# Peptides against a protein of PDB entry 6TME: the designs that were tried, part 164

Target 1, 324 residues: chain A of PDB entry 6TME
Amino acid sequence: NRLKRAYIALQAWKKAFYSDPFNTAANWVGPDVCSYKGVFCAPALDDPSVLVVAGIDLNHADIAGYLPPELGLLTDVALFHVNSNRFCGVIPKSLSKLTLMYEFDVSNNRFVGPFPTVALSWPSLKFLDIRYNDFEGKLPPEIFDKDLDAIFLNNNRFESTIPETIGKSTASVVTFAHNKFSGCIPKTIGQMKNLNEIVFIGNNLSGCLPNEIGSLNNVTVFDASSNGFVGSLPSTLSGLANVEQMDFSYNKFTGFVTDNICKLPKLSNFTFSYNFFNGEAQSCVPGSSQEKQFDDTSNCLQNRPNQKSAKECLPVVSRPVDCS
Target 2, 324 residues: chain A of PDB entry 6TME as posed
Amino acid sequence: NRLKRAYIALQAWKKAFYSDPFNTAANWVGPDVCSYKGVFCAPALDDPSVLVVAGIDLNHADIFGYLPPELGLLTDVALFHVNSNRFCGVIPKSLSKLTLMYEFDVSNNRFVGPFPTVALSWPSLKFLDIRYNDFEGKLPPEIFDKDLDAIFLNNNRFESTIPETIGKSTASVVTFAHNKFSGCIPKTIGQMKNLNEIVFIGNNLSGCLPNEIGSLNNVTVFDASSNGFVGSLPSTLSGLANVEQMDFSYNKFTGFVTDNICKLPKLSNFTFSYNFFNGEAQSCVPGSSQEKQFDDTSNCLQNRPNQKSAKECLPVVSRPVDCS

## One batch from the design tools (peptide; made by RFdiffusion4, then SolubleMPNN)

Design b2_p18_8_s1 (from b2_p18_8, 7 letters changed)
Fold by OpenDDE base, seed 4:
Structure b2_p18_8_s1 (fold): chain B 324 residues (1-324), chain A 18 residues (1-18)
Amino acid sequence: as target 1 above (324 residues)
Amino acid sequence: SRREEMQKKLAEIQEKLK
């Protein structure tokens, strides 16, 4: 029966624990898996008279171990939350059998290897959190074909370019922060219809910002800080009618920061420090508004404090990158 | 309780999966 399979899986997992500081699995004894701490049962979708393991929540258990292949026997699991542990190794391919997977949170662990492509096999997946791990390599383009509400990829070792398929994403929140992504932001970004928050912080992204960013009407948070972006800010950024938090700091931007950007109606914080901007509108000056916070530190602005030296500015400002 | 909250969440998820 399904509970017997679950028992096998959970006992295999318990055996795969190297450390259980809070004795979370202490009661993982006997066939009554539904009584196990962090194990949650529900009626099966195909037969409501049958009780199945439908959820795992081991968040904040500080468990060290790995995920054994026997976890693939948990075929009825729709919720798998194991964040803030010390699980290592790879995500087992056997989890492809968990066809009901809806929320998968393995964040803040020690997982390694390539992107867990098994996540792509789950037809009903809505929430994917793999942040704060050691996943590496390329992001599979197919991730954005999934009907995900949120995609958390930050604080990993992902590299290469951001897939052009990003425009297909229906996610409201996407984080790329603190990886090794390179290349340009795809122009298809403007097609992200449901995007509210996108974070690119601390990558190796470069090139000009695509004009299509201005099509992100629902975005409230846009952070592209700590990259290698060049050129001027797109004039189309005036289209970000709902942006509240915007950060372009620690890049190589040049040109003029315009009123159209600084006067965005919902803008509360705009940081464009540590660039090579050579001018700003009065509306962009820190302290010019009580409702908005600006940071123009370490640019090439005249008559502003804490700017770069002429020696640092001249070679960059005199050779502006044309993004047109 | 945490268990009750999880059960509620699971019920919601399962409803969406139907």
Scores: peptide ipSAE 0.592, ipTM 0.956, DockQ to the pose 0.968
Fold by OpenDDE base, seed 1:
Structure b2_p18_8_s1 (fold): chain B 324 residues (1-324), chain A 18 residues (1-18)
Amino acid sequence: as target 1 above (324 residues)
Amino acid sequence: SRREEMQKKLAEIQEKLK
């Protein structure tokens, strides 16, 4: 009996709670698991006459505890949302049995360990949110081979380079922000055909921006701020016909910020502050447009306010990085 | 209700899984 298995799993999970401040699991008593708070049943895909546990939603329950291996008994779950809790430990490998997993949100918890590779075993997974945890180590390149709509990795402890397989991703939203990623952005990034939003904020990324970024025609948000990028902005950024928000602040960029970038048709906010740019087009000057907001603060621009000193600028500007 | 919303979402997901 599938509901009996669900009962075993849910009771094991209840026992794994250290704290349930909202008494979310107070009604988790008896065999009628479909009445449990945060548990949702639906007809089974293989037999519509059979009711199964198809969804878990414990978002914002502030529950402290861990995920026991018995959760692997919830084989009919397609939606698993447990964000904004205090769950700790690792994601159980037993969840590989949840072959119908479609949306997996464990964001804003205290999970640790490497990337939960069990997520890669789910053939139908479309949504993966593991942000605001303590996941560490390398990002498996296989994550981008999956047909995910969204990949949220931000605010973890991931390190190493961004996998070259990123270009295979069909995701519309990908976040890398606030990790420890290093190296260059792969040139394959330009192959991300469905990308709308990508965020690299607050990593240790370096090198030149690849020209292939300009191929991201559907991107509305591109944020590469707070990294170690060098060189000039690629001229191919003029190809970002739909970009609305662009941020390159807090890097080591040099060179000239061109009209072709600042005149992008959908651009509403372009921040390139805290770099070493030595020139900008008139269209890039803050206040030059009523429709666009620019920030050129703390660069090496002449005749602009709030710029770096000559002492700070000269060593960097005199040694431009050739990205060609 | 939250429950109704979730049921609807699950139905949509299950339809995609078929």
Scores: peptide ipSAE 0.593, ipTM 0.955, DockQ to the pose 0.970
Fold by OpenDDE base, seed 3:
Structure b2_p18_8_s1 (fold): chain B 324 residues (1-324), chain A 18 residues (1-18)
Amino acid sequence: as target 1 above (324 residues)
Amino acid sequence: SRREEMQKKLAEIQEKLK
């Protein structure tokens, strides 16, 4: 019965294909769905004697089409990977029936509409990749209440503020890059106990960096480049004991870049170019270390090459934002 | 093979779901 339902779902999906350049679904004929290319069966969790469709992998198939509601019949699917296709439309709400969903990757497609809230209904979800789509609107705060290992949101059309619930996230990797997020980074960010990599690149984020960033002891990658951040770098950044890659470039930061930041023990690359910093410690100077790479280009530094003009610097440096 | 890799991954996932 379960395989029959899977057959109905997969045949409906095949009918929803507009183009299949690699003929991926050419063998999607007959009741033996477990032989279908990109369809993977496993013993059911509730009855090991029953074979069920447990995984879909259509990555890099360049298929054009949409996800029909009948996909909700694939109730045993724990892995759904359809990245690098040309699927359009919305994620069907009928996928709420896929209660075993563990990894959901729809990245690099043409999906539109709001955040796919159906993902919030999956109790066992650990991996969510919706990057490189056209999802829009606000990010639901509840996403960070999920026990996710990774959250990939980059290269979409998300807007509004980053939810304060971010501090509840157990994810090791979170990407916000290349969206339209605005406002400040929530102070609750410091509560992300498992965070290794966080990327904010290319948004409309603003305000001061919260001091609580310094509590992210496990962070190896912190990229806040290409935003509208202001003020000085928090002194608490000296607490980033494991940071290897740090990028604050293309912001409106001011003040002095301190030894405590540039001498971080695991720091490999630190880019703070294209800001309004008016001073840096000797340890921050590019070429000062063989083990660390720095970029101080296009700041307001004295006696350094490739800096902004006095005309560009004076209006900003003379009126530093107080983040205290 | 890709199929074998996927089967292994599914087995790992299913163990975590138990």
Scores: peptide ipSAE 0.585, ipTM 0.954, DockQ to the pose 0.894
Fold by OpenDDE base, seed 5:
Structure b2_p18_8_s1 (fold): chain B 324 residues (1-324), chain A 18 residues (1-18)
Amino acid sequence: as target 1 above (324 residues)
Amino acid sequence: SRREEMQKKLAEIQEKLK
C-alpha cells in the first residue's frame, strides 16, 4: 500500500523535526496522509484508481530538523518544496527511489555535505534549487547533462572549476553566485542554446573571458562581478543582441571598453566599475544615454571622476594580459 | 486556495511525466 508507505515516511519525518514554530505538522496524525498540511495527493500515473502522495510543499515553515532516510518511501513524489526552513544534515540517498521527481527545491536551509548526487538519479528532473545552503566540494559535471530548465547553486560552499559540460545545459537560468568556484569560465559556455540568465557573482574565477560568450544570443542577464578575471573584454560581446543587464565590476579587466559593447541594442545596465580599464568609448560614459545606465567608477580612465590613482593603475595597465 | 493551486500544478507536472 503506497499510502501506508507514505504514512511511515511522514511520521518518521515528523519525528525528525526539532522545532515546528507554526505547528505545520500538528495535523500529521492518522493514516489519512492526504489531509496532512503541506502534503498533496494525486492519482498514481500507473493506476489512476490509486491515490498517492505526489507533492510536498513546506515552504516558509521555519521547521528545524533533518530529512530521514524513510523519505525514500515517498516513491510517487514529483514535487518537493521545502525552502526557507532550518533543515540540516545531508540529502538522503534513499531519495533515489523518487523516480518521478520533477521539481526539487531545498533552498534556504542548513544542508551540508557534497553536492546531492541523488538529484542526478532523477530522470525527469526539470527544476533544481539548492541555493542558500552549506553544500561544499565539487560540482559534478553530470549536472549539466540533465535536461533542467533552471539550476540554482548560489550561496553555497562549492569549490573547484566549473565543468566543461556546462555547454550541454539546456537551462534558461543558471546561478553560481557566492560560492568558491575557481579557474576559467569554460569555452563551451557558448553552446548553452537556451540560456537567458547566468550569474557568477562573488567567486574566485580567473583568467580571460572566453570569446564564446558572444554566442549567447538569448542571454538577458550576464553577471561576472566580484571575481579575478583579467585581460580585455572579448570583442565578440557585440554579439549579445538580447543582453539587458551586464556586470563586470570588481575584477582585474584591462584595455578599452568599446562602442560595440556599449551600444548593444537591448542593454539597459552595464557596470564595469572597479577594474583597470584605461579607455572607454563615448557611448560608455555614464550619462551619455537616457536609456542606458553605465558605471565606470574606479578604473584607470582619463578625465573621468572617481578613478584609481596612477600609482594603482600603472603596474597593471602597463602589463596587459594577452587573451589571444 | 493554496491547495487548489498545488493540485493544479501537480496535475500539470503529471501530464508532463506521462
Scores: peptide ipSAE 0.591, ipTM 0.955, DockQ to the pose 0.969

Design b2_p18_8_s2 (from b2_p18_8, 7 letters changed)
Fold by OpenDDE base, seed 5:
Structure b2_p18_8_s2 (fold): chain B 324 residues (1-324), chain A 18 residues (1-18)
Amino acid sequence: as target 1 above (324 residues)
Amino acid sequence: SKEAEMQKRLAEIQEELK
């Protein structure tokens, strides 16, 4: 019965294909769904004597089509990987029936609509990758209430502020890059206990960086480049004991880049170019270290190459934003 | 093989879901 439902779902999906350049679904014929290319069966959790469709892997198949509601019949699927295709439309609400969903990767497709809230209905979800799509609107705060290991949201059309619930996230990797997020980074960011990598690249974020960033002791990658951040770098950044890659380039930062930041023990790359910094410690100067790479290009630094003109600097540097 | 890897991963996931 469960495989019959899977057959119905998979045949409906095949019918929803507009193009299958690699003929991935060519063998999707007949009731033996476990033999279908990209379909993986396993013993059911509730009855090991019964085989069920537990995984879908159609990564890199370049399939054009949509996800039909009949996919909700794949109730035993725990792994759904369909990245690097040309699927369009919305994620069906019927997928709420896939209560075993553990890894959901629909990245690099043409999905549209709001955040797929159906993902929030999956109690066991650990991996969510929806990057490189056309999802839009607000990010639901509830996403960070889930026990996710990784959250990939980059390269979409998400708008509004980053939810304050971010501090509740247990994810090690979170990407916001290349969206339309606005507002400030929530102060609750410092409460992210397991964070290793966070990327804010290419949004409309603004305001001062919260001091609480310095509480991210396990962060190895922190990229806030290409935003509208202002003020000085928080002195608390000296607390980033494990940061290896740090990028604040293409913002509106001012002030002095301190030794305490540039001498972070595991820092490998620190890019703070294309800002309005008016001073840097000697330890921040490019070429000052063999093991660290710095970029101070296009700031308001004296006696450094490739800096902004006085005309560009004076209006900003003379009116520093007080983040206190 | 890719298939073998997938089966292994599914087994791991299923263990986590128990």
Scores: peptide ipSAE 0.635, ipTM 0.963, DockQ to the pose 0.963
Fold by OpenDDE base, seed 2:
Parts: sequence; C-alpha cells; structure tokens
Structure b2_p18_8_s2 (fold): chain B 324 residues (1-324), chain A 18 residues (1-18)
Amino acid sequence: as target 1 above (324 residues)
Amino acid sequence: SKEAEMQKRLAEIQEELK
C-alpha cells in the first residue's frame, strides 16, 4: 500500500524534526496522510483509482531537522518544495527511488556535503534549486546533461572549475553566484541554446572571457561581476542582441569599451566599474542616454570622475593581457 | 487557496510526466 509507505516516511520525518515553530506537522497524526499539512495527494499515474502522495510543500516553515532515509518510501512524489527551513545534513541517497521527481527545491536550508548526486538519478527532473546551502566540492559535469529549465547553485561552497559540459545545458536560468568556482569560463558556453540568464557573481573565476559568449543570442541577463577576469572585452559581445542587464564590475579588465557593446539594442544597464579600462566610447558614458544606465566608476579613464590614480593604473594598463 | 494551486500544479506536472 503506497499510502502506508507514505505514512511510514512522514512519521519518520516528523521524528527527525528538532523544531517546528509554526506547528506545521501538528496534524501529522494517523493514517490519513492526504490530510497532513503540506502533503498533497493525487491520482497515481499508473492507476488513477489509487491516491498517492504526489507533492510536499513545506516552504517557509522554519523547521529544524534532517531528511531521514525513510523519505525514499515517497516513491510517487513529483514535487518536493522545502525551501526556507533549517534542515541540515545531507540529501539522502534513498531519494533515488523518487523516479517521478520533477521539481526539487531545498534552497535556503543548512544542507552540507558534496553536490547531491541523487538529483542526477531523476530522469524527469526539470527544476533544481539548491541555492543558499553549504554544499561543497566539485560540480558534477553530468548536471548539464539533464534537461533542466533552471539550475540554481548560488550561495554555496562549490569549488573547482565550471564543467565544459555547460554547453549542453538547455536551462533558461543558471546561477553560479557566490561560490568558490575557479578557472576560466568554458568556451562551450556559447552552445547553450535556451539561456536567458546566467550569473557568475562573486567567484574566483579568471582568465579571458571566451569569444563564444557573443553567441548567447537569447541572454537577457549576463553578470560576471566580482571575479578575476582579465584582458579586453570580446568584440563578439556585440552579438548579445537581447541583453538587458550586463555587469562586468569588480574584475581586472583592460582595454577599450566599444560602441558596439554600449549600443546593444536591448541594453538597459551596463556596469563595468572597478576595472582597468583605459578608454570608452561616447555611447558608454554615463548620462549619454536616457534609456540606458552606465557605470564607469573606478577605471583608468581620462576626463571622467571617480577614476583610479595613475599610480594604480600604470602597472596594469602598461601590461595588457593578450587573450589571442 | 494554496491547496488548490498546488493541486493544479500537480495536475500539470502529471500531464508532463505522461
């Protein structure tokens, strides 16, 4: 009996709660699991006459606890939303039995350990949100082989390089922000077909930006701020026909910011502050447009306010990095 | 209601899983 298995799982989970400040699980009593707060039943896919637990929504419950292995008994769950809690520990490997998993949101918790590779075992997964946790180590390259609509990885402890498999991703939104990623952005990035938003903020990424970024025709948000990127901006960035928000601030970029970038047709905000740019086109000057906002603060620009001193600029500008 | 919205979403997901 599927509901009996669900009862075992949910009672094990209730036992794994250290704190339930809103008494969310107060009614988690008895065999009628479909009446449990945050538990949602639906007809089974294989037998519509059978009612099964198909969804869990405990968002914003501030529950402290862990995920027990008995959650693997919830084999009919397609939606698992437990964001904004205080769950700790690791994601149980037993969740591999949840073969219908479609949306998995464990964001804003206290999960630790490596990337939850159990997520890779779910054949139908479309939404993965693991942001605002303490996941660490390498990102498995296989994550980008999944047909995900969105991949939220930001605000974790992931390290090492971004996998070259990123180009295989069909996700519209990918966030790497506020991790410990290092190395270069893979050239394969230009192969991402459906990318609308990508965020690299606050990592240890370095090297030159790949020219292939210019192939991201559908991108509306591109943020590479607060990294260690060097060299000039790729001329191919003129290909970003739909970019609205672009941020390269807080890097070590050099060279000239061109008209072709600043005149992008959909560009609303372009921030390139806190770099070592030594020139900009007139179209890039803040206040030059009513429709576009620019920030050129703290570069090596002539005749602009709030620039770096010659002493700070000369050592960097005189030694430009060749990205060719 | 939240419950009604969730049931609707689950129904949508189930259709995608078929």
Scores: peptide ipSAE 0.667, ipTM 0.966, DockQ to the pose 0.973
Fold by OpenDDE base, seed 4:
Structure b2_p18_8_s2 (fold): chain B 324 residues (1-324), chain A 18 residues (1-18)
Amino acid sequence: as target 1 above (324 residues)
Amino acid sequence: SKEAEMQKRLAEIQEELK
């Protein structure tokens, strides 16, 4: 009996709660699991006459605890939302039995360990949110082989390089922000056909931006701020026909910020502050447009306010990195 | 209601899983 298994799982989970400040699980008593707060039942896909636990929503419950292996008994769960809690430990491997998993949101918790590879076992997964945790180590390349619509990885402890498989991703939104990713952005990034938003903020990324970024025609948000990128901005960025928000601030970019970037048709905000740019087109000057906002602060620009000193600029500007 | 929204979402997901 599927509901019996669900009962076992949910009772095990309740026992794994250290704190339930809102008494969310107070009614988690008895075999009628479909009446449990945050538990949602639906007809089984394989047998519509059978009611199964299909969803969990414990978002914002501030529950402290862990995910016990018995959660693997929730084999019919397609939606698992437990964000904004204080769950700790690792994601149980037993969740591999949840073959219908479609949306998995464990964001804003205290999960630790490596990337939860169990997520890779879910054939129908479309939404993965593991942001604001303490996941660490390498990002498995296979994550981008998944037909995910959204991948939220930000605010973790992930290290290593971004996998080249990123180009295979069909996700519209991918966040890498506030991790410890290093190396270059893979050239394969340009192959992300459905990408709308990508955020690299606050990593240890370096090297030149790949020219292939310009192939991201559907991108509306591109944020590469607070990294160690060098060289000039690729001229191919003129291909970002739909970019609205672009941020390259707090890097080590050099060269000239060109008209073809600043005149992008949908560009509303372009921040390139805190770099070593030594020139900008008139179209890039803050205040040059009423429709666009620019920030050129703390570069090596002549005749602009709030620029770096010659002493700071000269060593970097005189030794431009050739990205060709 | 949150419950109604969830049920709706589940229904949508179920359709996608078919």
Scores: peptide ipSAE 0.636, ipTM 0.963, DockQ to the pose 0.963
Fold by OpenDDE base, seed 3:
Structure b2_p18_8_s2 (fold): chain B 324 residues (1-324), chain A 18 residues (1-18)
Amino acid sequence: as target 1 above (324 residues)
Amino acid sequence: SKEAEMQKRLAEIQEELK
């Protein structure tokens, strides 16, 4: 009996709670698991006459505890939302049995260990949110081989390079922000055909921006701020026909910010502050447009306020990185 | 209600899984 298995799993999970401040699991008593707070039943896909546990929503419950292996008995779960809790430990490998997993949100917890590779075993997964945890190590390249709509990885301890397989991703939103990623952005990034938003904020990424970024014609948000990027902005950025928010601040960029970038048709905010740009087109000057906001603070621009000193600029500007 | 919204979303997901 599927509900019996669910009962075993949920009771094991209740026992794994160290603290339940809101008494969320207070009614988790007895065999009627479909009445449990945060537990949602639906007709089984293979037999509509049978009810199964198909969803878990414990968002914002502030529960302290861990995920026991018995959760693998919840084989009919397609939606698992447990964000904003204090769950610790690792994601159990037994969750590989949850073959219907569609949305997995464990964000804002205290999970540790490597990337939860069990997520790669779910054939129907569309939404993966593991942000605001303590996951560490390398990002498996296989994550981008999956047909995901969104991938949230930000605010973890991931390191190493971004896999070249990123170009295979069909995700509309991908966040890498506030990790320890290093190396260059892969040239394959231009192959992300469905990308709307990508965020690289606050990593240790370096090198030149690949020209292929200009192929991301559907991107509305591109944020590469707070990294170690060098060289000039690619001229191909003129291809970002739908970009609204663009941020290159807090890098080591040099060269000239061109009209072709600042006159992008959908551009609303363009921040390129805290770099070493030595020139900008008139269209890039803050206040030049009522429809667009620019920030050119702390560059090497002449006749602009709040720029770096000559002492700070000369060593970098005189040795431009050739990205060709 | 939150429960109703969740049930609706779950139904949508179930349809996608068919």
Scores: peptide ipSAE 0.606, ipTM 0.959, DockQ to the pose 0.870

